Peptides against a protein of PDB entry 4Y8H. Designs and how they scored, part 14

Target 1, 222 residues: chain A of PDB entry 4Y8H
Amino acid sequence: TTIVGVKFNNGVVIAADTRSTQGPIVADKNCAKLHRISPKIWCAGAGTAADTEAVTQLIGSNIELHSLYTSREPRVVSALQMLKQHLFKYQGHIGAYLIVAGVDPTGSHLFSIHAHGSTDVGYYLSLGSGSLAAMAVLESHWKQDLTKEEAIKLASDAIQAGIWNDLGSGSNVDVCVMEIGKDAEYLRNYLTPNVREEKQKSYKFPRGTTAVLKESIVNICD

## One batch from the design tools (peptide; aimed at target 1 S20 G45 G168)

Design b2_p14_5_s1 (made by RFdiffusion4, then SolubleMPNN; from b2_p14_5, 6 letters changed)
Fold by OpenDDE base, seed 2:
Structure b2_p14_5_s1 (fold): chain B 222 residues (1-222), chain A 14 residues (1-14)
Amino acid sequence: as target 1 above (222 residues)
Amino acid sequence: MVSFGGAGGWVGPS
């Protein structure tokens, strides 16, 4: 997995690759790793797929209830706190590694969470097995005062670095843009750089294509 | 186990 978050002047962007794996096996070539916590708060998940989905759904539900109870729009820091406390309670046994981002009445926010419940803050972040490939791009090209378009490009380039260089990452780039004063823009398959070409040859051969040259029966019990 | 990462629970260095 490669997941990234990048802050820009008026918001935050998160992005992810779309490969899921079972050891050396590609389980899904086009999975979704971006999860909605609330309308304007999204996260990207790495680690155990079921855990990332389940924990984000649970916190999303609780954030909605909290929002209704308080009569306030959800805050990213509230989601962060709920996630980290939940993960800490389970002592890292919930294998969720998250980049949490969003916009709220206090502005734009970008955080990361590890499975044991530690949290970080930054202007750009990467997680997953492809995180170092992504971070190489981020460290090389990040600047202050990014535009929306520059941030989307930077995030997508960082994900592509994971796609090309990390075995755990692959296929497509998903993006979610959260800009202050706008609805979240979820861009499923924003880039599809790995479209497979049509097979040029048929591998279905008629019976008898391989001739039987010799047959022998050997008794092995005596 | 299905993972969003490398083999097992690898998510890069902490």
Scores: peptide ipSAE 0.065, ipTM 0.664, DockQ to the pose 0.251
OpenDDE base, seeds 1, 3, 4, 5: peptide ipSAE 0.056, 0.021, 0.063, 0.052; ipTM 0.640, 0.564, 0.646, 0.640; seeds 1, 4, 5 fail the geometry check

Design b2_p14_5_s2 (made by RFdiffusion4, then SolubleMPNN; from b2_p14_5, 7 letters changed)
Fold by OpenDDE base, seed 4:
Structure b2_p14_5_s2 (fold): chain B 222 residues (1-222), chain A 14 residues (1-14)
Amino acid sequence: as target 1 above (222 residues)
Amino acid sequence: GVSFGGSTGWVGPS
């Protein structure tokens, strides 16, 4: 997995690759690693897919209830605190590593959370097995006062670095843009750099294409 | 940790 977050002048962007793995096997070529906590608060998840989904849904539900009760737009720091407390309670046994980002009445925010409940803050962040590849791009090209377009490009380039250099990352780039004063823009499959071309040759041959010279049936069970 | 029973992404050393 490669997940990133990048702050820009008027908001924050998060991005993720779309490969899920089960050990050495690609389980899903186009999984969704960006999760909505609230309309303007999204997170990217690495680790155990079920854990990331479950924890984000739980916090999302509680944030919605809180927002309805208080008649206030949810705050990113509230989501962060709830996630942190939940993960800390389980002492790292919930395999969720999250980049949490969003916009609220106090501005734009970008945080990361580790499975044991520690949190970080920054203008750019990366997590996952592809995080080092992504961070190399981020550290090389990040600057102050990024535009939305520059931030989207930077985030996408960072994810692609993970796709190309990390075995645990692959396929497509998903992006979510959260700009102050606007609705969140979820860009599923924003980039599809690994589209397979149609094979020029079919390797489907009818039975009998190769003559069977000898057939032996061996029982493998005694 | 990475679960063998579900889809996962390696998160690096933590």
Scores: peptide ipSAE 0.030, ipTM 0.659, DockQ to the pose 0.106
OpenDDE base, seeds 1, 2, 3, 5: peptide ipSAE 0.022, 0.025, 0.026, 0.024; ipTM 0.602, 0.558, 0.638, 0.632; seeds 2, 3 fail the geometry check

Design b2_p14_5_s3 (made by RFdiffusion4, then SolubleMPNN; from b2_p14_5, 6 letters changed)
Fold by OpenDDE base, seed 3:
Structure b2_p14_5_s3 (fold): chain B 222 residues (1-222), chain A 14 residues (1-14)
Amino acid sequence: as target 1 above (222 residues)
Amino acid sequence: MVSFGGSGGGVGPS
């Protein structure tokens, strides 16, 4: 997996690859690793697929209830705190590694969370087996005061570095853009650089290609 | 078990 987050002048972008694996086997070529916690708060997940999905759904439900109870839009730091406390309670046994990003009434935010409940903050972040490949791109090309378009490009290039260089990453690039004062823009399969060409030959042989050379009927029952 | 790869990560400047 390769997941990234990048802050820009008026918001935050997160991106992910779309490969899932079972050891050396590609399980799914086009899975979704971006999850909605609330309308304007999204996360990218690495680690155990079931754990990342389940924990983000649980916190998403609790954030909705909290928003209704407080009559306020959800805050990214509230989601961060709830995720952190939940993961810490399970002492790293929930294999969720998350980049959490969003916009709220206090501005744009970008955080990472590890399975044991530690958290980091930064203008750009990467997680997953492809994180070093992604970070090489981010460290080389990140600058202050990125535009929306520059941040999308940078995030997409960082994910592509994972796709091309990490065995655990592959296929497509998904993107979610969260800009202040706008709805979140979820761009499923923003890039599809690995479309397989049509196979040159079919191995569907005509019926009768293999001749029957001999037939025998044997009574197996008495 | 379906995995999304390793837990490695990097943090840019804050």
Scores: peptide ipSAE 0.249, ipTM 0.875, DockQ to the pose 0.896
OpenDDE base, seeds 1, 2, 4, 5: peptide ipSAE 0.149, 0.143, 0.143, 0.136; ipTM 0.728, 0.737, 0.730, 0.732; seeds 1, 2, 4 fail the geometry check

Design b2_p14_5_s4 (made by RFdiffusion4, then SolubleMPNN; from b2_p14_5, 7 letters changed)
Fold by OpenDDE base, seed 2:
Structure b2_p14_5_s4 (fold): chain B 222 residues (1-222), chain A 14 residues (1-14)
Amino acid sequence: as target 1 above (222 residues)
Amino acid sequence: GVSFGGVGGWVGPS
C-alpha cells in the first residue's frame, strides 16, 4: 500500500493506490483505500484492510452521532482523538495505519495514526509499504503554498512512485480533495496507468495442436 | 525524512 496526504493553500488532499495483497498474491486490483469518516473528513488506510475499514466505519458512525448531538460540524481533531483512543485501547492488535485529513470550521488538517495509537502532524505524510518511494517524491517536490492542482499532482506522483517501486502497491490512483468552503471531491480511479490490453491471441487449441518437437525411443530392456 | 514538516514511514506489509 501507498497512501499520502498533502496540505495546500486552501485545503488538503489524500491519495492511495488500489492494490490489495495476500502475501505474494494480488487479492484485489482495484481496492478502495480512501474511507469517508464524515462529508468533509476522509481517511486513507494501510495495514489490514478489514481493520482499516472497520475502524473508520466505527469512528464515522460515532462522529455522526456526536455531530447530531452537538449540532456542530465534525472536527478532524475529534476524529483523530477517537481513532487514537480506539487503537490504543487495542494495543496495536488492530492493524490500522491511517492518514486522516479534512476541513472543518477551524481550517484544514492532516494527521497520521499508527496501530498503537501514536499520531503525527505534518504538511505532507506517507504511510504503507510504498511510503519511502512516495516520500522521496514528496521531499523532492513539496513546497509551501501549493495550489489545489499542484497538490493533486504531487499526491498522485507520490502514489505512482509507490505503484512503480513497491510490490505491495499497484494499479490505480484514488484521490480525495477537501477544500475549505467546498464539498469533498472523491476522485475514484483518478489515474489508471495499468489498464491491461485485451488479449490478442486465443489460448484455446484443439486436441493434438501441440507440435512434437523431439521424439526419443529408449530401449530399457537389457 | 521530515523536511518542511513532512513525516513518513514504512508500516506493515500493506
Scores: peptide ipSAE 0.022, ipTM 0.574, DockQ to the pose 0.084
OpenDDE base, seeds 1, 3, 4, 5: peptide ipSAE 0.023, 0.020, 0.019, 0.022; ipTM 0.563, 0.580, 0.525, 0.591; seed 1 fails the geometry check

Design b2_p14_6 (made by RFdiffusion4; failed a check: the pose's geometry)
Pose (drawn by RFdiffusion4):
Structure b2_p14_6 (pose): chain A 222 residues (1-222), chain P 14 residues (1-14)
Amino acid sequence: as target 1 above (222 residues)
Amino acid sequence: ASAASSARSLESFS
């Protein structure tokens, strides 16, 4: 996995590749690694796939209940605190590596969470197997006072460095933009640079090619 | 459901 987060003038953007691996095999060519914790707090996850999805939904559920109880819009530091304390309690056995970002009444925020529970603050961040390819781009091209468009380009460029140079990353780029005072825009498959080329031949078989021993109608009714 | 959950846990976002 390659995932990034980049802050800009009036908010924050996160991006991720879309490859899932089971050993050397690509298990999923187009999985979403960007998760909604709340409408304006989004999360990018790397590590054990089920852990990142489950820990993100659990905290997202508790944040919703907390938002309703307090009659307030949720804050990113609450998601950060809840996630880090949960992951710390599990001593690294829940393998979730997260970049948490969003906007709230306090402003715009960008954090990373490692599986043992430590958290970091920054204007640009990268996690996952492709993090070094992405960080090399971020360290080369990031500057203070990025516009929204520059931040989107820098984030997807960082993801692309992971797609091309890291065997653990591939396929597409997903992006989510959280800007202050506006709805969060989730850009699923923002870039699709790895479209499969047209196959040389159709392998549709002549009907009857497969030998059949029996047939029967299956009762799916009551 | 349990089988799908277990299969999913074998995947990695590395």

Design b2_p14_6_s1 (made by RFdiffusion4, then SolubleMPNN; from b2_p14_6, 9 letters changed; failed a check: the pose's geometry)
Amino acid sequence: SAAEAALRSTWSFG

Design b2_p14_6_s2 (made by RFdiffusion4, then SolubleMPNN; from b2_p14_6, 10 letters changed; failed a check: the pose's geometry)
Amino acid sequence: SEAEEEERRKWSFG

Design b2_p14_6_s4 (made by RFdiffusion4, then SolubleMPNN; from b2_p14_6, 8 letters changed; failed a check: the pose's geometry)
Amino acid sequence: SLKALLERSKTSFS

Design b2_p14_7_s1 (made by RFdiffusion4, then SolubleMPNN; its pose is not in this set)
Fold by OpenDDE base, seed 1:
Structure b2_p14_7_s1 (fold): chain B 222 residues (1-222), chain A 14 residues (1-14)
Amino acid sequence: as target 1 above (222 residues)
Amino acid sequence: SAAEAARSKWSFGA
């Protein structure tokens, strides 16, 4: 997995690759690694796919209830706190590694969470097996005061570094843009750089290509 | 390694 987050001048972008693996096997070529916690708070998940999905759904549900109870829009720091407390309680046994990002009435936010419940903050972050490949791009090209377009490009370039160089990453780039004052923009398969060309030949031969060499009818009733 | 597995998005079949 390669997941990244990048802050820009008026919001935050997260991106992910779309490969799911089971050891050496590609289990899914086009899985979704970006999860909605709330309309304007999204996360990218690495680690155990079931755990990332389940924990984000659980916190998403509780964030909605909290929002209704407080009559306030959900805050990224509330989601962060709920996630980290939950993960810490399970002492790293929930294999969720998350980049959590969003916009709320306090501004734009970007955090990461590890399975044992530690949290980090930054203007750019990467997690997953492809995180070093992604970080090489981020460290080379990140600057302060990125535009939306520059941040999307930087995030997608960082994910592509994972796609091309990390065995655990592959296929497509998914992007979610969370800009202050706008709805979140979920760009499923923003880039599809691994579309296979049309097959030149078919292994579907005409019927009768395989010769019948011998036939026998056996009566099974004595 | 467990650390590599943790960083990789693994789909485990139920």
Scores: peptide ipSAE 0.038, ipTM 0.550, DockQ to the pose 0.183
OpenDDE base, seeds 2, 3, 4, 5: peptide ipSAE 0.025, 0.015, 0.026, 0.027; ipTM 0.543, 0.333, 0.549, 0.545

Design b2_p14_7_s2 (made by RFdiffusion4, then SolubleMPNN; its pose is not in this set)
Fold by OpenDDE base, seed 4:
Structure b2_p14_7_s2 (fold): chain B 222 residues (1-222), chain A 14 residues (1-14)
Amino acid sequence: as target 1 above (222 residues)
Amino acid sequence: SAAEELRRKTSFGA
């Protein structure tokens, strides 16, 4: 997995690759690693896919209840706190490594969370097996006061570094843009750089192409 | 099943 977050002048962008793995096996070529906690708070997940999905749904539900109870729009720091306390309670057994980002009445925010419940803050972050590949791009090209377009490009370039260089990352780039004063923009398959070319040959053969060499019918009731 | 899809590990970067 490669997941990134990048702050820009008026918001935050998160991005992810779309490869899911089971050891050496590519289990899914186009999985979704961006999760909605609330309308304007999104999370990118690395780790155990079930855990990232389940924990973000649980906290998303509790954030909605908290928002209703407090009569306030959800805050990214509230989601961060709820996530970290939950993860800490389970002592790293919930395999969720998250980049949490969003916009709220206090501004735009970008955080990361590790499975044991530690949290970080930054203007740009990367997690997952492709995190070093992504960070190499981020460290090379990040600057203060990025535009929305520059941040989307930077995040996408960082994810592509994971796609090309990390075995655990691949296929497509998903993006979610959270800009202050706007709805979140979820861009599923924003980039699809690994579209397979048309096969030069069809491998559909007529019925009967493979001969039946022998048939036996056994009655198991006699 | 949706449950089997959920068990998919995104590689953490070993």
Scores: peptide ipSAE 0.022, ipTM 0.524, DockQ to the pose 0.470
OpenDDE base, seeds 1, 2, 3, 5: peptide ipSAE 0.020, 0.020, 0.012, 0.021; ipTM 0.527, 0.522, 0.337, 0.532

Design b2_p14_7_s3 (made by RFdiffusion4, then SolubleMPNN; its pose is not in this set)
Fold by OpenDDE base, seed 5:
Order: sequence, then structure tokens, then C-alpha cells
Structure b2_p14_7_s3 (fold): chain B 222 residues (1-222), chain A 14 residues (1-14)
Amino acid sequence: as target 1 above (222 residues)
Amino acid sequence: SAEEEERSKWSLGA
């Protein structure tokens, strides 16, 4: 997995690759790794697929209840705290590594969470097996005061670095843009750089292409 | 479900 988050002047973007694996096997070529916690708070997950999905759904449900109870829009820091406390309680046994981002009445936010419940803050972040490939791009091209378009490009370039260089990453780039004063824009398969061309040759040979060299009939009935 | 058990074995490369 390669997941990234990038802050820009009026919001935050998160992006992910779409490969899931089972050891050396590609399990899914187009897995969705971006999860909605609330309408304006999204998460990218690395680690165990089931754990990332389950924990984000659990916190998403509790954030909705909290929002209704308080009559307030959900805050990214509330989601962060709930995720952190939950993951810490399970001492890293829930294999969720998360980039949590969003917009709320206090502004735009970008955080990361590790499975043991540690949290980081930054203007740009990467997690997953492709994180170093992504970070090489981020460190080379990140600047302050990014536009939305520059941030989407930077995030997508960072994910592509994971797609090309990390065995655990591949296929497509998913993006979610959370801009202040707008609805979240979920761009499923924003880039599809691994579309297979039409097969130039058929590997279906006519019957009889392989010659029968010998035939023997053996009675196997006693 | 068997599908949920298969999904639980998916690694997202952590």
C-alpha cells in the first residue's frame, strides 16, 4: 500500500493506490483504500484490510452519534482521538495504519495514526510499504501554499511512485479532496495508469496443435 | 462470511 495526505491552501487531499495482496498474490487490483468517516472527514488505510475498514466504520458510526448528540459538525480531532484510543486499547493487534484528513468548522486537518495508537501531524504524510517511494516525491516537490490542483498532482505523483516501485502497491490512484466550504470530492480511479492493452495474440490454439505422439488404452477394471 | 474471511486475509502493505 501507498497512502498519502497533502494539505493545500484551502483544504486537504488524500490519495491511495488500489492493490491488495496475499503474500506474493495480488488479491484485488482495484481495492478501495479511502474510507468515509463522515461527509467531510475521510481516511486512507494501510495494514490489514479488514481492520482498516472495520475501525473506520466503527468510528464513523460513533462520530455520527456524537454529532447528533452535540448538534455540531464532526471534527477531525474527534475522529483522531477516538481512533487513537481504540487502537491503543488493542495494543497494535488491530492492524490499522491510517491517514485521517478532513475539513471542519476549525479548518483543514491532516493526521496519521499507527496501529499502537501513536499519532503524527504534518502538511504532507505517507504510510504503507510504498511510503518511502511516496516520501521521496513529497520531499522533492512539496512547498507551502499549494493550490488544490498542485496538491492533487503532488499526491497522485507520490502514489504513482509507490505503484511503480513498491511491490505492495499497484494499479490505480484514488483521490479524495476535502476543500473548506465544499463537499468532499471522491475521485475513484482518478488515474488508471495500468490499463492493459488489448492482447495482440490469442493463446488459444486450434485443436490438434499439440501432436499426439503415443496412445495406449489400458484396462483398469479388475 | 467466507468472503469476509477472505477479505480479512488481505494485506494493504503495512
Scores: peptide ipSAE 0.271, ipTM 0.745, DockQ to the pose 0.820
OpenDDE base, seeds 1, 2, 3, 4: peptide ipSAE 0.255, 0.255, 0.230, 0.268; ipTM 0.742, 0.739, 0.687, 0.740; seeds 1, 2, 3, 4 fail the geometry check

Design b2_p14_7_s4 (made by RFdiffusion4, then SolubleMPNN; its pose is not in this set)
Fold by OpenDDE base, seed 1:
Structure b2_p14_7_s4 (fold): chain B 222 residues (1-222), chain A 14 residues (1-14)
Amino acid sequence: as target 1 above (222 residues)
Amino acid sequence: SAAEEALRKTSFGA
């Protein structure tokens, strides 16, 4: 997995690759690694796919209830705190590594969470087996005051570094853009750089290509 | 390593 987050002048972008693996096997070529916690708070997940999905759904549900109870839009720091406390309680047994990002009434936010419940903050972050490949791109090209378009490009270039160089990463780039004052823009398969060309030949031969050499009918009733 | 597997979005079948 390669997941990234990048802050820009008016919001935050997260991106992910779309490969799922079972050991050395590609289980899914086009899995979704971006999860919605709330309309304007999204996360990218690495680690155990079931754990990332389940924990984000649980916290998403609790954030909705909290929002209704407080009559306030959900805050990224509330989601961060709930995720952190939940993961810490389970002492790393929930294999979720998350980049949590969003916009709320306090501004734009970008955080990471590890399975043991540690949290980091930054203007750019990467996690997953492809994180070093992604970070090489981020460290080389990140600058302060990125535009939306520059941040999307930087995030997608960082994910592509994972796709091309990390065995655990592959296929497509998914993007989610969370801009202040706008709805979240979920760009499923924003890039599809691994589409195979049409096969020049077919292995579907005409019927009768394999000759019948012998037939026998055996009565099995006495 | 278990740590590398934890960094991969692994779908463990039940």
Scores: peptide ipSAE 0.027, ipTM 0.537, DockQ to the pose 0.185
OpenDDE base, seeds 2, 3, 4, 5: peptide ipSAE 0.023, 0.011, 0.025, 0.022; ipTM 0.510, 0.357, 0.474, 0.504

Design b2_p14_8 (made by RFdiffusion4; failed a check: the pose's geometry)
Pose (drawn by RFdiffusion4):
Structure b2_p14_8 (pose): chain A 222 residues (1-222), chain P 14 residues (1-14)
Amino acid sequence: as target 1 above (222 residues)
Amino acid sequence: PPPPPPVSYGFPPS
C-alpha cells in the first residue's frame, strides 16, 4: 500500500492506491483504502486490511455516538485519541497504520498513527510499503502555502510514485478533499492509469464443452 | 488445516 496526506490553504487532502496483496498475488485490484470516520474526518489505512477497516468503523461508530451526546461536530483529535489508545492497548497486534485527516470547528488537521499507538503531526505524510517512493516525491515538491489543486496534484503524484515503483502498490488513485466550510469530496478512482489492454482473443467456449453428470433445480423459496 | 495468511494493504518500512 501507498497512502499520503497533504495539508493546504484551507484544509487537507488524502490519497491512496487501490492494490491489495496476499503475498506476491494481487488479491484486489480496486479496494478502497479511504475510510469515513465522520462526514468531514477521513482516514487512509495501510497494514492488515481487516484491521484498518474494523478499527476505522469502531471509532467511527463511537465518534457518531459522541457527536450526538455532545451536540457537537466531531474533532479529528478525538478520532486520533480514540484510535491511538485502542491501538496502544493491543500492543501492535492490530496492524493498522493510518493517516487521519479532517476538518472540524477547530480547523483542519493531519495526523498519522502507527500500529503500536504513536501519533505524528505534519503538513505532508506517507505510510505503507510505498511510503518511501511517495515521501521522495513529497520531499521534492511540497511547499508551504499550497492551493487545493496543487495539493491534490502533489498527493496523487506521491501515490503514483508508489504505484509505479513499489510492487506493493498499483492500479488506481483514490483522493478525498476536506476543505473548511465545505462538504468533504471523496474522489473514488480519481486517476485510472492502469487500464487492462484489450485481450488478443475471446475465450468464450462453445456451449456444451463442459461435461455434466447431473442437473437439478435448487429450492431457494419457502 | 491451518488458515491462509491475511490480506495486506502493505506495511510501512521499519

Design b2_p14_8_s1 (made by RFdiffusion4, then SolubleMPNN; from b2_p14_8 with Y9L S14A; failed a check: the pose's geometry)
Amino acid sequence: PPPPPPVSLGFPPA

Design b2_p14_8_s2 (made by RFdiffusion4, then SolubleMPNN; from b2_p14_8 with P1A Y9L S14A; failed a check: the pose's geometry)
Amino acid sequence: APPPPPVSLGFPPA

Design b2_p14_8_s3 (made by RFdiffusion4, then SolubleMPNN; from b2_p14_8 with Y9L S14P; failed a check: the pose's geometry)
Amino acid sequence: PPPPPPVSLGFPPP

Design b2_p14_8_s4 (made by RFdiffusion4, then SolubleMPNN; from b2_p14_8 with P1A Y9L S14P; failed a check: the pose's geometry)
Amino acid sequence: APPPPPVSLGFPPP

## One batch from the design tools (peptide; aimed at target 1 T52)

Design b2_p15_1 (made by RFdiffusion4)
Pose (drawn by RFdiffusion4):
Structure b2_p15_1 (pose): chain A 222 residues (1-222), chain P 15 residues (1-15)
Amino acid sequence: as target 1 above (222 residues)
Amino acid sequence: AASTALATYLASIKY
């Protein structure tokens, strides 16, 4: 996986590739690694796939209940605290590596969480196997005072460095933009640079090619 | 048995 987060003028953007691997095999060519914790707090996850989804949904559920209890919009530091304390309790056995970002009444925020529970703050971040390819781009092109469009280009360029140069990353680029005072815009498949070329031949078989021993109607009714 | 095999399979997938 390659995942990034980049701050800008009035908010924060996060991005991720879409490849899932099981060893050297590509298990999923188009999985979503961007998760909604709350409407304006989004998460990018790398590591063990089920852990990143499960830990994100659990905290997302508790944040919703907390938001209802307090009659307040959720804050990113709450998701950060809840996630880090949960991951610390599990001593690194829950393999979730997260970039947490969002906007709230306090402003815009960008964080990263490692599986053992440490957290980091920054204007640009990258995690996953493609993190070095993405960081090389971020360290080359990031500057203070990015516009929203510049931040989106920088984030997807960082993802693309992971897609092309990291065997653990591929397929598409997902993006989510969280800008202050506005709805978060989730851009699923923002870039699709790896479309399969047209196949040379159709492998549709003549009907009857497969030998059949028996048939029967299956009862799915009551 | 099938639930255990599915959980093991899902735990092997990496982002």

Design b2_p15_1_s1 (made by RFdiffusion4, then SolubleMPNN; from b2_p15_1, 5 letters changed)
Fold by OpenDDE base, seed 4:
Structure b2_p15_1_s1 (fold): chain B 222 residues (1-222), chain A 15 residues (1-15)
Amino acid sequence: as target 1 above (222 residues)
Amino acid sequence: AAAAALAEALASIRY
């Protein structure tokens, strides 16, 4: 997995690759790693797929209840705190590694969370097996006062570095843009750089192309 | 081989 977050002048962008794996096996070529906690708070997940999905749904539900109870729009720091306390309680056994980002009445925020419940803050972040490939791009091209378009490009370039260089990352780039004063913009398959070219040959053969050389009926009833 | 195959079969889906 490669997941990134990048702050820009008026918001935050998160992005992810779309590969899931089971050891050496590509389980899904086009999974979704961006999860909605609330309308304006999204996260990108790395680690155990089920844990990332389940923990974000659980906290999303509790954030909605908390929002109703407090008569306040959800805050990214509230989601962060709830996630980290939950993950810490389970001592890293919930294998969720999250970049949590969003906009709220206090502004735009970008955080990361590790499975043991540690949290980081930054203007740009990367997690997953492709995080170093992504971070190399981020460190090379990040600047202060990024525009929305520059941040989307930087995030997508960083995800592509994971797609090309990390075995755990692949296929497509998903993006979510959270801009102050706007709805969140979820861009599923924002980039699809791995569309397979048309096969040079058709593998549709006539019936009978492979001959049956031998047939045997075995009675297995005594 | 059996342990590796079992480990692969039991591998969680990872993002």
Scores: peptide ipSAE 0.433, ipTM 0.755, DockQ to the pose 0.522; fails the geometry check
OpenDDE base, seeds 1, 2, 3, 5: peptide ipSAE 0.412, 0.413, 0.420, 0.420; ipTM 0.737, 0.742, 0.745, 0.746; seeds 1, 2, 3, 5 fail the geometry check

Design b2_p15_1_s3 (made by RFdiffusion4, then SolubleMPNN; from b2_p15_1, 5 letters changed)
Fold by OpenDDE base, seed 4:
Structure b2_p15_1_s3 (fold): chain B 222 residues (1-222), chain A 15 residues (1-15)
Amino acid sequence: as target 1 above (222 residues)
Amino acid sequence: AAAAALAAALASILY
């Protein structure tokens, strides 16, 4: 997995690749790693797929209840605190590594969370097996006062570095843009750089192309 | 081979 977050002048963008794996197997070529915690708070997940999905759904539910109880829009720091306390309680056994981002009445926020419940803050962040490939792009091209378009490009370029260089990352780039005063913009398959070309040869052969040399039916019930 | 195949079959899906 490669996941990134980038702050820009009026908000935050998160992005992810779309590969899931089971050891050496590509389980899904086009999975969704961007999860909605609340309408304006989104999370990118790395680690155990089930844990990332389940923990974000659980905290999303609790954030909704908290929002109703407090009569306030959800805050990214509330989601961060709930996530980290939950993950810490399970001592890293919930294999969720998260980039949590959003906009709330206090502004735009970008955080990361590790499975043991540690949290980081930054203007740009990367997690997953492709995080170093992504970070190389981020460190090379990040600047203060990014525009929305520059931040989307930077995040997408960082995810592509994971797609091309990390075995755990691949296929497409998903993006979620959270701008102050706007609805969240979820851009599923924002980039699809791995569309397979049409095969030059059809592998549909006529029936009988491979001859049956011998058939034997053995009864295994004596 | 069987243990590796079983381990692969039981491997969690990772993001």
Scores: peptide ipSAE 0.398, ipTM 0.742, DockQ to the pose 0.549; fails the geometry check
OpenDDE base, seeds 1, 2, 3, 5: peptide ipSAE 0.383, 0.379, 0.380, 0.378; ipTM 0.731, 0.730, 0.731, 0.721; seeds 1, 2, 3, 5 fail the geometry check

